# Peptides against a protein of PDB entry 6B4J: the designs that were tried, part 54

Target 1, 315 residues: chain A of PDB entry 6B4J
Amino acid sequence: DITMQWYQQLQDASMQCVLTFEGLTNSKDSQAKKIKMDLQKAATIPVSQISTIAGSKLKEIFDKIHSLLSGKPVQSGGRSVSVTLNPQGLDFVQYKLAEKFVKQGEEEVASHHEAAFPIAVVASGIWELHPRVGDLILAHLHKKCPYSVPFYPTFKEGMALEDYQRMLGYQVKDSKVEQQDNFLKRMSGMIRLYAAIIQLRWPYGNRQEIHPHGLNHGWRWLAQILNMEPLSDVTATLLFDFLEVCGNALMKQYQVQFWKMLILIKEDYFPRIEAITSSGQMGSFIRLKQFLEKCLQHKDIPVPKGFLTSSFWRS

## One batch from the design tools (peptide; made by RFdiffusion4, then SolubleMPNN)

Design b1_p14_1_s4 (from b1_p14_1, 7 letters changed)
Fold by OpenDDE base, seed 4:
Structure b1_p14_1_s4 (fold): chain B 315 residues (1-315), chain A 14 residues (1-14)
Amino acid sequence: as target 1 above (315 residues)
Amino acid sequence: SALEQEIEKLLAEF
């Protein structure tokens, strides 16, 4: 399976990255520990500062992240920090930065859906300039949300139930599995972030270049989801999240072909979702149904709430 | 399936 090979390749690259900076992370030297902490803060704090307030502030954050990844010194915590402070500094920063982007999907976007767009446009712009960060974003995303690949993890003989639950993307702490609503909320945030990344380009980059992970991957994702047997509650939830965030962009890009896909969802795929939807899960199904019916009726998919406009970039 | 074939056809157009 080509999809599973791609998944595994990204996971292997991520694991190799961790091994490359193991010396930095496992060092008992006080100076190395200080450098690690400074690099970690320099990589993650700018991402946490991303907001919908002003385009100018977003540009400053982008420039800071790009400078750090380019080997330039940046100010962090009142100190000058550079990836050149340690031979493993760049690999470590790339990994932690990618991890933080996915974490913002898992936490911030999960709670505030509109936050997907400013986070995604920075992630997309950084990915364009630093492809390794993009691969690591995918690796982190796929590990936390296998539905972003998409694939459904299977239980293997001899597997512990907790390990299977973790493979499905559930958090398991102290032998307690995460509640379904919290799980779906986190998965939704990550899918929404992904759906935003694939459609957004950093406006101050070279727009003539091909998007490193563009709408073609969104089309692939959608097609793959439709070729899979739906999962109870999960498929209806994430399909809605995806279409709400990137449906307008897909409509503009693929036009008639996209409308054919929406008709196929309504006519062929919705009955399959309905067949596995319990009475307690009807909320997600009904939300998806109503969204699709509205879009087909109006022959339009609305621009998602929080989409960045020209006015945002002038602020 | 018929759906899979139609999806593959749609994908081939891009």
Scores: peptide ipSAE 0.022, ipTM 0.660, DockQ to the pose 0.181
Fold by OpenDDE base, seed 2:
Structure b1_p14_1_s4 (fold): chain B 315 residues (1-315), chain A 14 residues (1-14)
Amino acid sequence: as target 1 above (315 residues)
Amino acid sequence: SALEQEIEKLLAEF
């Protein structure tokens, strides 16, 4: 399967990256430890500072991240920090930065859906300039949320139940699996972030270039989902999340083809979701139903709440 | 491409 080959390639690249900077991460040298911590902070703190407040602040954050990745010194924690301080510094920073973007999907976007857009536009802009960061974002995303590929991990003979649960994206701590609501919340955040990334371009970049991971991947994702059996509660939840965030953009891009796909979802795929939906899972099902019906009735998909406007970039 | 194949699969349902 080509999709699984792509998944594995990204995971392999991520693993190779980790091996490359293992010397930095495992060093017992005090200077190396200091450099590691400084680089980790320099890579992650700017991402955590992304907010919906002002476009000017996003630009400052973007410029700082780009400067760091470009080998320029940046101020972090009152110190000048550069990836040139260690031969493995760039690989480490790229990995940690990508990890942090996905973590913001998992945590911040999960709790505040509108946060997807400012995070995504920075991630997209960085990806355009630093393709390796983009590949690592996908690797982290796919590992935490296999539904972003999409694929459903299978239980294999001899596998521990906890390991299978982790492969499905569940957190398992002290032999306790997370509650389904928390799991879905995290998955939703990551899918929403992904759906935002594929449609957004950094406004201060070269817009003439092709998006490094654009709406064609959104179309692919939908096609792949529709070719899979629905998973109870998960499919209804994530399909809604995806369409709510990027449905308007897909509609504009694919026009008639998009509407054909939406009709297919409503008439063919939705009954299959219904057939596997229990009474306790009706919330996600009803939400998807109402969304699809409204969109088809109005022949429009609304611009998602939190979408960045021209006024945001002037702030 | 893989993407084209997935799109074709989707379109084949119409």
Scores: peptide ipSAE 0.023, ipTM 0.670, DockQ to the pose 0.445
Fold by OpenDDE base, seed 3:
Structure b1_p14_1_s4 (fold): chain B 315 residues (1-315), chain A 14 residues (1-14)
Amino acid sequence: as target 1 above (315 residues)
Amino acid sequence: SALEQEIEKLLAEF
């Protein structure tokens, strides 16, 4: 399976990255610990500052992240910080930055769907300049949300139930599994962020270059989902999230092929979702139904709420 | 791509 091979390659690369900076993370030296914390803050704080307030502020954040990744000193917490402070500093920062982007999907986008767009445009622009950060974003995303690949983790003989639940993307704390609504909320945020990344380009970059992970991956994702048996509540939720965020972009890119796909979803795949949907899960199902029906009726996919306009970039 | 072909195949059934 080519998709599973790709998944495994990204996970292996991520694990190798962790091993590469293990010296920095496991150091008992007080100075090394200080450097680690400064680098971690420098990598993650700018991402947490991303907002929909002003395009100028977003540019400042982008420039700070890019400067850090380029080996330039940046101001963080009132101190000058550089990846050159430690030989493993760059690998560590790339990993933590990628982790933080995915975490913003999991937390911020999960709670505020419109936040997907400013986060995604920064992530896309950084990915264009720093491909390794992009691979690490995918690795973190795939690990936290297997449905972003997509694949459904299987229970293996001898596996603990909690480990299987974690593989499915659930948080398990003190032997208590996360509630389904919270799980779906986090998965939704990550899928929405992904759907935004694949369609957005940093406006101040070289737009003549091919998107490093563009809409063709969105088309792939849809095809893979439709070739899989639906999961109860999960498939209806994430399919809606994906189409709401990137459906307009897919429509513009694939035209007639997109509409054929949408008809296939409505006429063939939707009954399969219905067959596995319990009465308590009808909310996600009905939301997807209404979205599909509205889009087919109007022959249009609306631009998602929070999509960045030219006026945003002039602010 | 193999996937695009698979999608086209699926779409051809409509």
Scores: peptide ipSAE 0.022, ipTM 0.646, DockQ to the pose 0.231
Fold by OpenDDE base, seed 5:
Structure b1_p14_1_s4 (fold): chain B 315 residues (1-315), chain A 14 residues (1-14)
Amino acid sequence: as target 1 above (315 residues)
Amino acid sequence: SALEQEIEKLLAEF
């Protein structure tokens, strides 16, 4: 399967990256430990500072991240920090930066859906300039949320239940699996972030270049989901999240083809979701139903709440 | 369906 080959390739690349900077991460030298900590902070703190408040602040954050990845010194924690301080510094920073973007999906976007857009536009712009960061974003995203690929991990004979739960994307701590609502919340955040990344371009970049991971991947994702058996509660939740965030962009890009897809979802796929939906899961089901019916009735998909406007970039 | 075939074609292009 081509999708699974792509998944595995990204996971292998991510694993090789970790091995490459192992010398930096495992060093007992005090100076190396200091460099590691400084690089980790320089990579992750700017991402945590992303907000919906002002476009000017977002530009400052972007420029700082790009400068760091370009080998330029940046100020972090009152110190000058550069990836050139260690031969493994660039690989380490790229990995930690990508990890942090995905973490903002599972934490910040999960709690505040509007946060998807400012995070995604920075991630997209960095991906355009630093393709390896984009590959690592996908690797982290796919590992934490296999539904972003999409595929459904299967239980194998001899596998521990906890390992299977982790493969499904659940957090397991002290032999306790996270609650289903918390799991779905994290998955929703990551899917919403992904749906935002594939449609957004950094407005100060070279707009003549093709999006490194654009709406064609959104179309692929939908097609793949529709060719899979729905998973109880998960499919209804994530399909809604995806369409709410990028449905307007897909409608504008694919026009009549998009509406054909939406009709197929409503008429052919939605009954399959209904057939596996229990009475306790009616919330996600009803939300998807109402969304599809409203969009088809109005022949329009609304611009998502939190979408960045021209006024945001002037602030 | 014709629509399923169109989706399969789209999947094959990616």
Scores: peptide ipSAE 0.023, ipTM 0.651, DockQ to the pose 0.105

Design b1_p14_2_s1 (from b1_p14_2, 7 letters changed)
Fold by OpenDDE base, seed 4:
Structure b1_p14_2_s1 (fold): chain B 315 residues (1-315), chain A 14 residues (1-14)
Amino acid sequence: as target 1 above (315 residues)
Amino acid sequence: MEFLKKELEKADEL
């Protein structure tokens, strides 16, 4: 399975990255600890500052992240910080930055769907300049949300239930599994972020270059999802999230093929979702149904709320 | 179904 091979390759790369900077992470030296903390803050704080307020502020954040990844000193917490402060600094920063982007999907986008776009455009732009960060974003995303691959983790003989739950993307704390609503909310945020990344290009980059992980991967994702048996609540929720965020872009890119896919979802795949949807879980199903019906009726998918306009970049 | 199969094949090539 090519998809699973790709998944595993990304996970292996991520694991190797962690091993590479283990010296920095595990150091007992006071200076190394200080450097680690400074680098961690320098990598993560700018991402947390991403907002929908102004394009100029977003550019400043992007420039800071890019400068850091380029080995230039940046100001963080009143200090000059550089990845050159430690031989493992760059690997560490790339990993933590990628982790933070995914975390913003999991937390910020989960709570505020419109936040997907400013986060995604920065992530996309950084990915274009720093491919390793992109690979690590995927690795983190896939690990937290296997549905972004997509694949459904299977229970293996001898596996602990908690480990299986974690593989499915659930948080398990103190032997208590996360509530389904919270789980779906986090998964939604990550899928929405992913759907935004694959369609957005940093406007100040070289737009002549091919998107490092563009809409073709969105098309792939849809095709793979439709080839899989639906999961209760999960499939209806994430399919809606994905189409709401990138459906307009997919429509523009794939045109007639996109509409054929949408009809296939409505006519062939929907009954399969319905068959596994309980009366208590009809919310996500109904929402997807209404969305698809509206889109098919109007022959249009609306531009998602929060989509970045030219006016945003002039602010 | 045939459409989906073709699209899946394309997707695997991406």
Scores: peptide ipSAE 0.023, ipTM 0.670, DockQ to the pose 0.680
Fold by OpenDDE base, seed 2:
Structure b1_p14_2_s1 (fold): chain B 315 residues (1-315), chain A 14 residues (1-14)
Amino acid sequence: as target 1 above (315 residues)
Amino acid sequence: MEFLKKELEKADEL
């Protein structure tokens, strides 16, 4: 399976990255610990500052992240911080930055769907200039949300139930599994972030270059999902999230082919979702149904709420 | 199913 090979390659690269900077993370030296903390803050704080307020502020954040990744000193916590302060500094920062982008999907986008777009456009722009960060974003995303690959983890003989639950993307704390609503909320946030990344380009970059992970991956994702058996509640939820965020972009890109796919979803795939949907899970099913019916009726997919306009970039 | 297979193949070639 090519998809699973790709998944594993990204996970291996991520694991190798962690091993590369283990000296920095495990150091007992006071100076090394200080550098680690400074680098971690420099990598993560700018991402936390991303907002929908102004394009100028977003550009400042982007420039700061790019400067850090380029080996230039940046101001963080009142200190000058550079990845050159430690031989493992760049690997560490790339990993932590990628982790933070995915975490913003898991937390911020999960709670505020419109936040997907400013986060995604920065992530896309950074990915264009720093491909390794992009690979690490995918690795973190795939590990936390296997449905973003997509694949459904399987229970293996001898596996602990908790480990299986974690593979499915659930948080397990003190032998208690996360509630389904919280799980789906986090998965939704990550899928929405991904759907935003694949369609957005940083407006101040070289737009003549191909998107490093563009809409073709969205098309692949949809095709793969439709070729899989639906999961109860999960498939209806995430399919809606994906289409709401990137459906308009996919429609513009793939035209008639995209509409054929939507018809296939409605006529062939939807009954399969319905067959596995319990009475308590009808909410996600109905939401997807209404969305598809509206889109097919109007022959249009609306631009998602929070989509960045020209006026945003002039602010 | 044939449509999906063709679309998957096309996506892998991009």
Scores: peptide ipSAE 0.022, ipTM 0.649, DockQ to the pose 0.796
Fold by OpenDDE base, seed 1:
Structure b1_p14_2_s1 (fold): chain B 315 residues (1-315), chain A 14 residues (1-14)
Amino acid sequence: as target 1 above (315 residues)
Amino acid sequence: MEFLKKELEKADEL
């Protein structure tokens, strides 16, 4: 399976990255600990500062992240910080930065769907300049949300139930599994962020270059999802999230092919979702239904709320 | 199903 091979390659690269900077992370030396903390803050704080307020502020954040990844000193916490402070500094920063982008999907986007776009455009722009960060974003995303690959983790003989639940993307703390609503909320945030990344380009980059992980991956994702049996509640939720965020972009890119896909979803795949939907899961089902019906009726997919306009970049 | 498989294959070639 090519998809599973790709998944595994990204996970292996991520694991190798962790091993590369283990000396920095495991060091008991006070100076190393200080450097680690400074690098972690320098990598993650700018991402947390991303907002929908102004394009100029977003540019400043982007420039700061890019400078850090380029080996230039940046100001963080009142100190000058550089990845050159430690031989493992760059690998560590790339990993933590990628992790933070996915975490913003999991937390910020999950609660505020419109936040997907400013986060995604920065992530896309950084990915264009720093491909390794992009691979690590995918690795983190895939690990937290296997449905973003997509694949469904399988229970293996001898596996603990909690480990299986974690593989499915659930948080398990103190032998308590996460509530379904919270799980779906986090998965939704990550899928929405992913759907935004694949369609957005940093406006101040080299636009002549191909998107490092563009809409073709969105098309692949849809095709793969539709070739899989639906999961109760999960498929209806994430399919809606994905289409709401990138459906307009896919429509513009693939035109007639996109509409054929959407009809196939409504006529063939949607009944399969319905067949496995319980009375307690009707919310996600109804949202997807209404979305599909509206889009097919109007022969249009609306631009998602929070999509960055020219006015945003002039602010 | 055949249509979806073909579309998936096309996407992987891009």
Scores: peptide ipSAE 0.023, ipTM 0.660, DockQ to the pose 0.909
Fold by OpenDDE base, seed 5:
Structure b1_p14_2_s1 (fold): chain B 315 residues (1-315), chain A 14 residues (1-14)
Amino acid sequence: as target 1 above (315 residues)
Amino acid sequence: MEFLKKELEKADEL
């Protein structure tokens, strides 16, 4: 399976990255620990500062991240920080930056869906300039949300239940599994972030270049989902999240082909979702149903709430 | 199903 090979390659690359900077992470030297902490803050704090407030602030954040990745000194916590302070500094920063982008999907986007767009446009722009960061974003995303690949992890003989739950994307702490609503909320945030990344380009970059991970991957994701058996509650939730965020962009890009896909979802795939939906899971099912019916009736998919406009970039 | 297979093939070529 080509999809699973791609998944594994990204996970292997991520693992190799971790091994590369192990000397920095495991060092007992006081100076090395300080450098590690400074680099981690320099990589992650700017991402946490991303907001929907002003385009000018977003540009400053982008420039800071790009400068750091380019080996230039940046100010962080009142100190000058550079990846050149340690030979493993660049690998470490790329990994932690990618991890933080995915974490913002998991936490911030999960709670505030409109936050997907400013985070995604920065991630896309950084990915364009730093492809390794993009690969690491995918690796982190796929590990936390296998449905973003997509694939559904299976229980194997001899596997501990907790390990299986973690593979499915659940958090397990003190032998307690995460509640289903919290799990779905986190998965939704990550899928929404992904759906935003694949459609957005940094407006101050080279627009002549092809998107490093564009809408073609969104089309692939939909096709893969539709070729899989639906999962109870999960498929209806994430399919809605994906279509709400990038459905308008897919419609504009693929036009008649997109509408054929949407009809296929409504006529062939939706009944399969219905067949596995319990009475307690009708919320996600009804939401998807209403969305599909409205879009097909109006022959339009609305621009998602929080989509960045020209006025945002002038602020 | 045939439509989806063809679309997957296209996505892999893009």
Scores: peptide ipSAE 0.045, ipTM 0.769, DockQ to the pose 0.908

Design b1_p14_2_s2 (from b1_p14_2, 7 letters changed)
Fold by OpenDDE base, seed 4:
Structure b1_p14_2_s2 (fold): chain B 315 residues (1-315), chain A 14 residues (1-14)
Amino acid sequence: as target 1 above (315 residues)
Amino acid sequence: MEFLQKMLQEANEL
């Protein structure tokens, strides 16, 4: 399976990255610990500062992240920080930065869907300049949300139940599995972030270049999802999230093919989703149904709330 | 089914 091979390659690359900076992470040296903390803050704080407030602020954040990744010193926590402070600094920063982007999907976007767009445009722009960060974003995303690949992890013989639950994307703490609503909320945030990344380009980059991970991957994701058996509640939720965020962009790019896909969902895939939907899970199904029916009726998908406009970039 | 297969084929070519 090509999809699973791709997944595994990204996970392997991520693991290799972790191994590369183990010296930094496992160091007992006080200076190394300080450097690690400084680099971690330098990588993650700018991402946490991303907001919908002003395009100028977003540019400043982008420039700071790019500078850091380029080996330039940046100010963080009142100190000058550079990846050159440690030979493993760049690998560490790339990994932590990518992790933080996905975490913002998991947390910020999960709670505030509109936050997907400013986070995504920065991530996309950084990915364009730093492909390794993009690969690591995917690796982190896929690990936390296998549905972003998409694939459904299977229980293997000898596997602990908790490990299986974690593979499915659930958080398990003190032998307690995360509640389904919280799980879906986090998955939704990550899918929405992904759906935003694949359609957005950093406006100050070389836009003539091909998107490093563009809408073609959105089309792939949809094709793969539709070729899989639906999961109860999960499929309806994430399909809605994905289409709400990138449906308009997909419509513009794929036109007639996109509408054929929506009809396929309505006519062929809905019955399959419905068949596995319990009465208590009808909410997600109904939401998807209503969205698709509205889109098909109007022959349009609305631009998602929070989509970045020219006015945003002038602020 | 034909359309889905086409989508998958196109997706795999990407």
Scores: peptide ipSAE 0.204, ipTM 0.862, DockQ to the pose 0.702
Fold by OpenDDE base, seed 5:
Structure b1_p14_2_s2 (fold): chain B 315 residues (1-315), chain A 14 residues (1-14)
Amino acid sequence: as target 1 above (315 residues)
Amino acid sequence: MEFLQKMLQEANEL
């Protein structure tokens, strides 16, 4: 399967990246430890500061991240920090930055759906300038949320139950598996972030360039999902999340083809979801149903709540 | 079914 090969290549590249900076991460030297901590903070703190408040603040955050990745010194924690302080500094920062973007999907977007857009536009803009960060974002995203590939991990003979649960994206701590509602919330956040990334461009970049991971990948994701058997609760939840965030953009891009796809979902795929939906899972199913019916009736998909406007960038 | 197959074909060309 071409999709699985691509997924594995991303995971292999991510693993090789970790091995590359192992000297920095495992160093017992006091100076190396200090550098590591400074670089980690410099990579992650700006991402955590992303908010929906002001476009000017978002630009400052972007510029800081880009400067760091470009080998320029940045101020972090009252100190001057640069990736040039260690030969493995750039690889480490790229990895930790990518990890942090995905973590913001998992945590911040999961709790506040509107946060997807400011995080995504920064991630997209950084990806344009630093392709390796983009690949690492995909690696982290797909590992934590296999449904973003998409594929459904299968239980293999001899596999421990906990390992299977982790492969499915569940957190397992002290032999306790994460509750289903929390799991779906995290998966939703990551899917929403992904759906935002593939449609957004940094407004201060070179707009003549092709999006490094654009809406064509969203179209691919939908095609793959529709070719798979639905998974109880998961498919209905994530399909809704995806369409709510990027459905308007897909409609504009694919026009007649988009509506054909939406009709296919309603007429052919929806009955398959219904067939596997239990009474306790009707919430996600009904939400998707109502969304699809409304969109088809009105022949329109609304712009998602939290979408960044021109007024945001002037603030 | 034909439409979905076309979508998949296009997806595999990415």
Scores: peptide ipSAE 0.209, ipTM 0.862, DockQ to the pose 0.633
Fold by OpenDDE base, seed 1:
Structure b1_p14_2_s2 (fold): chain B 315 residues (1-315), chain A 14 residues (1-14)
Amino acid sequence: as target 1 above (315 residues)
Amino acid sequence: MEFLQKMLQEANEL
C-alpha cells in the first residue's frame, strides 16, 4: 500500500530526527539542559502566541520563527537564543516546532475552531521555507490522528489493548482510556488544522511557487476516505470538519468534480454512515447531514468562520 | 463507482 509506505517513511524520518538530537535531550550537563530548554521555549512560545487579533502580530511571530530556523539569534525569555548553541539545535527546534503546531490543532483548534486559520497560515509559510518542518508536521499529525492519512490502525496479535487504543489516537492515562467526546474533539481540531494548512499560503512569501502540501492532498484524502468503510462517529465527525474548513476552497479548485464528489457522499456514502450510527451518535451524523443538504440545496459551500481576509492582514 | 475510481486514480498519481 503506497499510502502506508508513505506514512511509514514519515514516521521513520521523525524517529531518525529524534535520534539525531538524542544527545541534546539526554544530556545531564547543566549547560546542555539550559540550551535545550531555551531552544524549546524559543520554538514553542511564538506558536502559542498565534491569535486571530492582528495580521501584523502574526507577521512578527512568523518572522521570529523563520529567524530561529535560519540560524539567527532571537529573543526568548529575556535571552538571546540560537540553534547554533548546539550542533543538534536545529533538528531539535524543527521537531519541537512541528510538534507544537500539531498540538495547537489538538488543543487550541479543538476548542476554538477559528484558530485553525492563523495557525495554519504560519505553518504553511514556515513549511514553504523549511520543508523538513512540514514533513515533521505531517509525521506528528498522522501519528496522533491516523484518520488524517487516512488509515485505520489494526489490532495485531500480542498487542496490548492500551497500545491499540493509542494507535487509534486515544489518550490512555493510568489504564483509563479517553472519553469518546474528548477523543473526537482532539481529532476534529487536528483535521481542521490540516484542512486549513492545505489551502493557505503565507501572503508575504513567493506566491509563484507551488504549495508544498496543497489542496490536491485534500482531494486525495477525500477520495481515500470515501473508498474506506466508515467508522462509527469518527467518519461523520471528521468528514464534516474537513468539508467545513476546506470545502469552499475545494469547490473553487475542482468545480464540477467537487459537486460530483459531494453528491456521491450524500447518495452513496452517507447511507453507509447512517447504517453504523447508533442513537447515541446522532449528533455528528445530523450535523453532517444538515451540512450536506444545505450545501447541495444552495449550490455553495460557505467560507469558513475565521477565514483570514484582507482586512486581517491590514491590521 | 466510476467517479470514485477516477478520483482514486488521480489521487494515487499525486
Scores: peptide ipSAE 0.200, ipTM 0.857, DockQ to the pose 0.644
Fold by OpenDDE base, seed 2:
Structure b1_p14_2_s2 (fold): chain B 315 residues (1-315), chain A 14 residues (1-14)
Amino acid sequence: as target 1 above (315 residues)
Amino acid sequence: MEFLQKMLQEANEL
């Protein structure tokens, strides 16, 4: 399968990246450890500072991340930090930065859906300038959320249950699996972040370049999801999340084709979801139902809450 | 079914 091959290539590239900076990671040298910590903070703290409050602050964060990735010194923790401090510094920073973006989807966006947009626009803008960061974002995202590929991990003979649960995206701590609601919340956050990334472009980019991972990948995701058997609760949840965030953009891009797809979802795919939905999962089901019905009735997909406006960029 | 197949075909070409 081409999709699985692509997924595996991303994972292999990510693993190779880890191997590349293993010297920095495993060093017992005190200076190397200090550099590692400084680089990690420099890569991750700016991402954690992303907020919905002001466009000017978002620009400052973007500029700081870009400067770091460009080999320029940046201030972090009261120190001047540069990827040039270690030969493996750039690879390490790119990896940790990408990991942090996905983590913000998993944590921040999961709790505050509107946070998807400012995080995504920074991620998209950085991706345009630093393609390797984008590939690593995909690698981290798809590993944590296989449903973003999409594929459903299968249990293999001899596999431990905990390993299978982790492959499905569950957190397993002290032999306790994550609760389903928390799992779905994290998956939702990552899907929402992804749906935002594929539609957003950094407004201060100097190049009229093609989006490095644009709405065509969203269209692909939908096509693949619709060709898969639905999973109980998961499919209804993530399909809603995806459409709520990027449905308006897809509608504008694909027009008649989008509406054909939406009708297909309602008429053919939704009954399949219904058939596997238990009484305890009616919340996600009803939410998707109401969304589809409303959109088809009004012949419109609303702009998602938290979408960045001109007023945001002037603040 | 035909529409979905077309979507999949287009998706695989990406």
Scores: peptide ipSAE 0.198, ipTM 0.858, DockQ to the pose 0.636

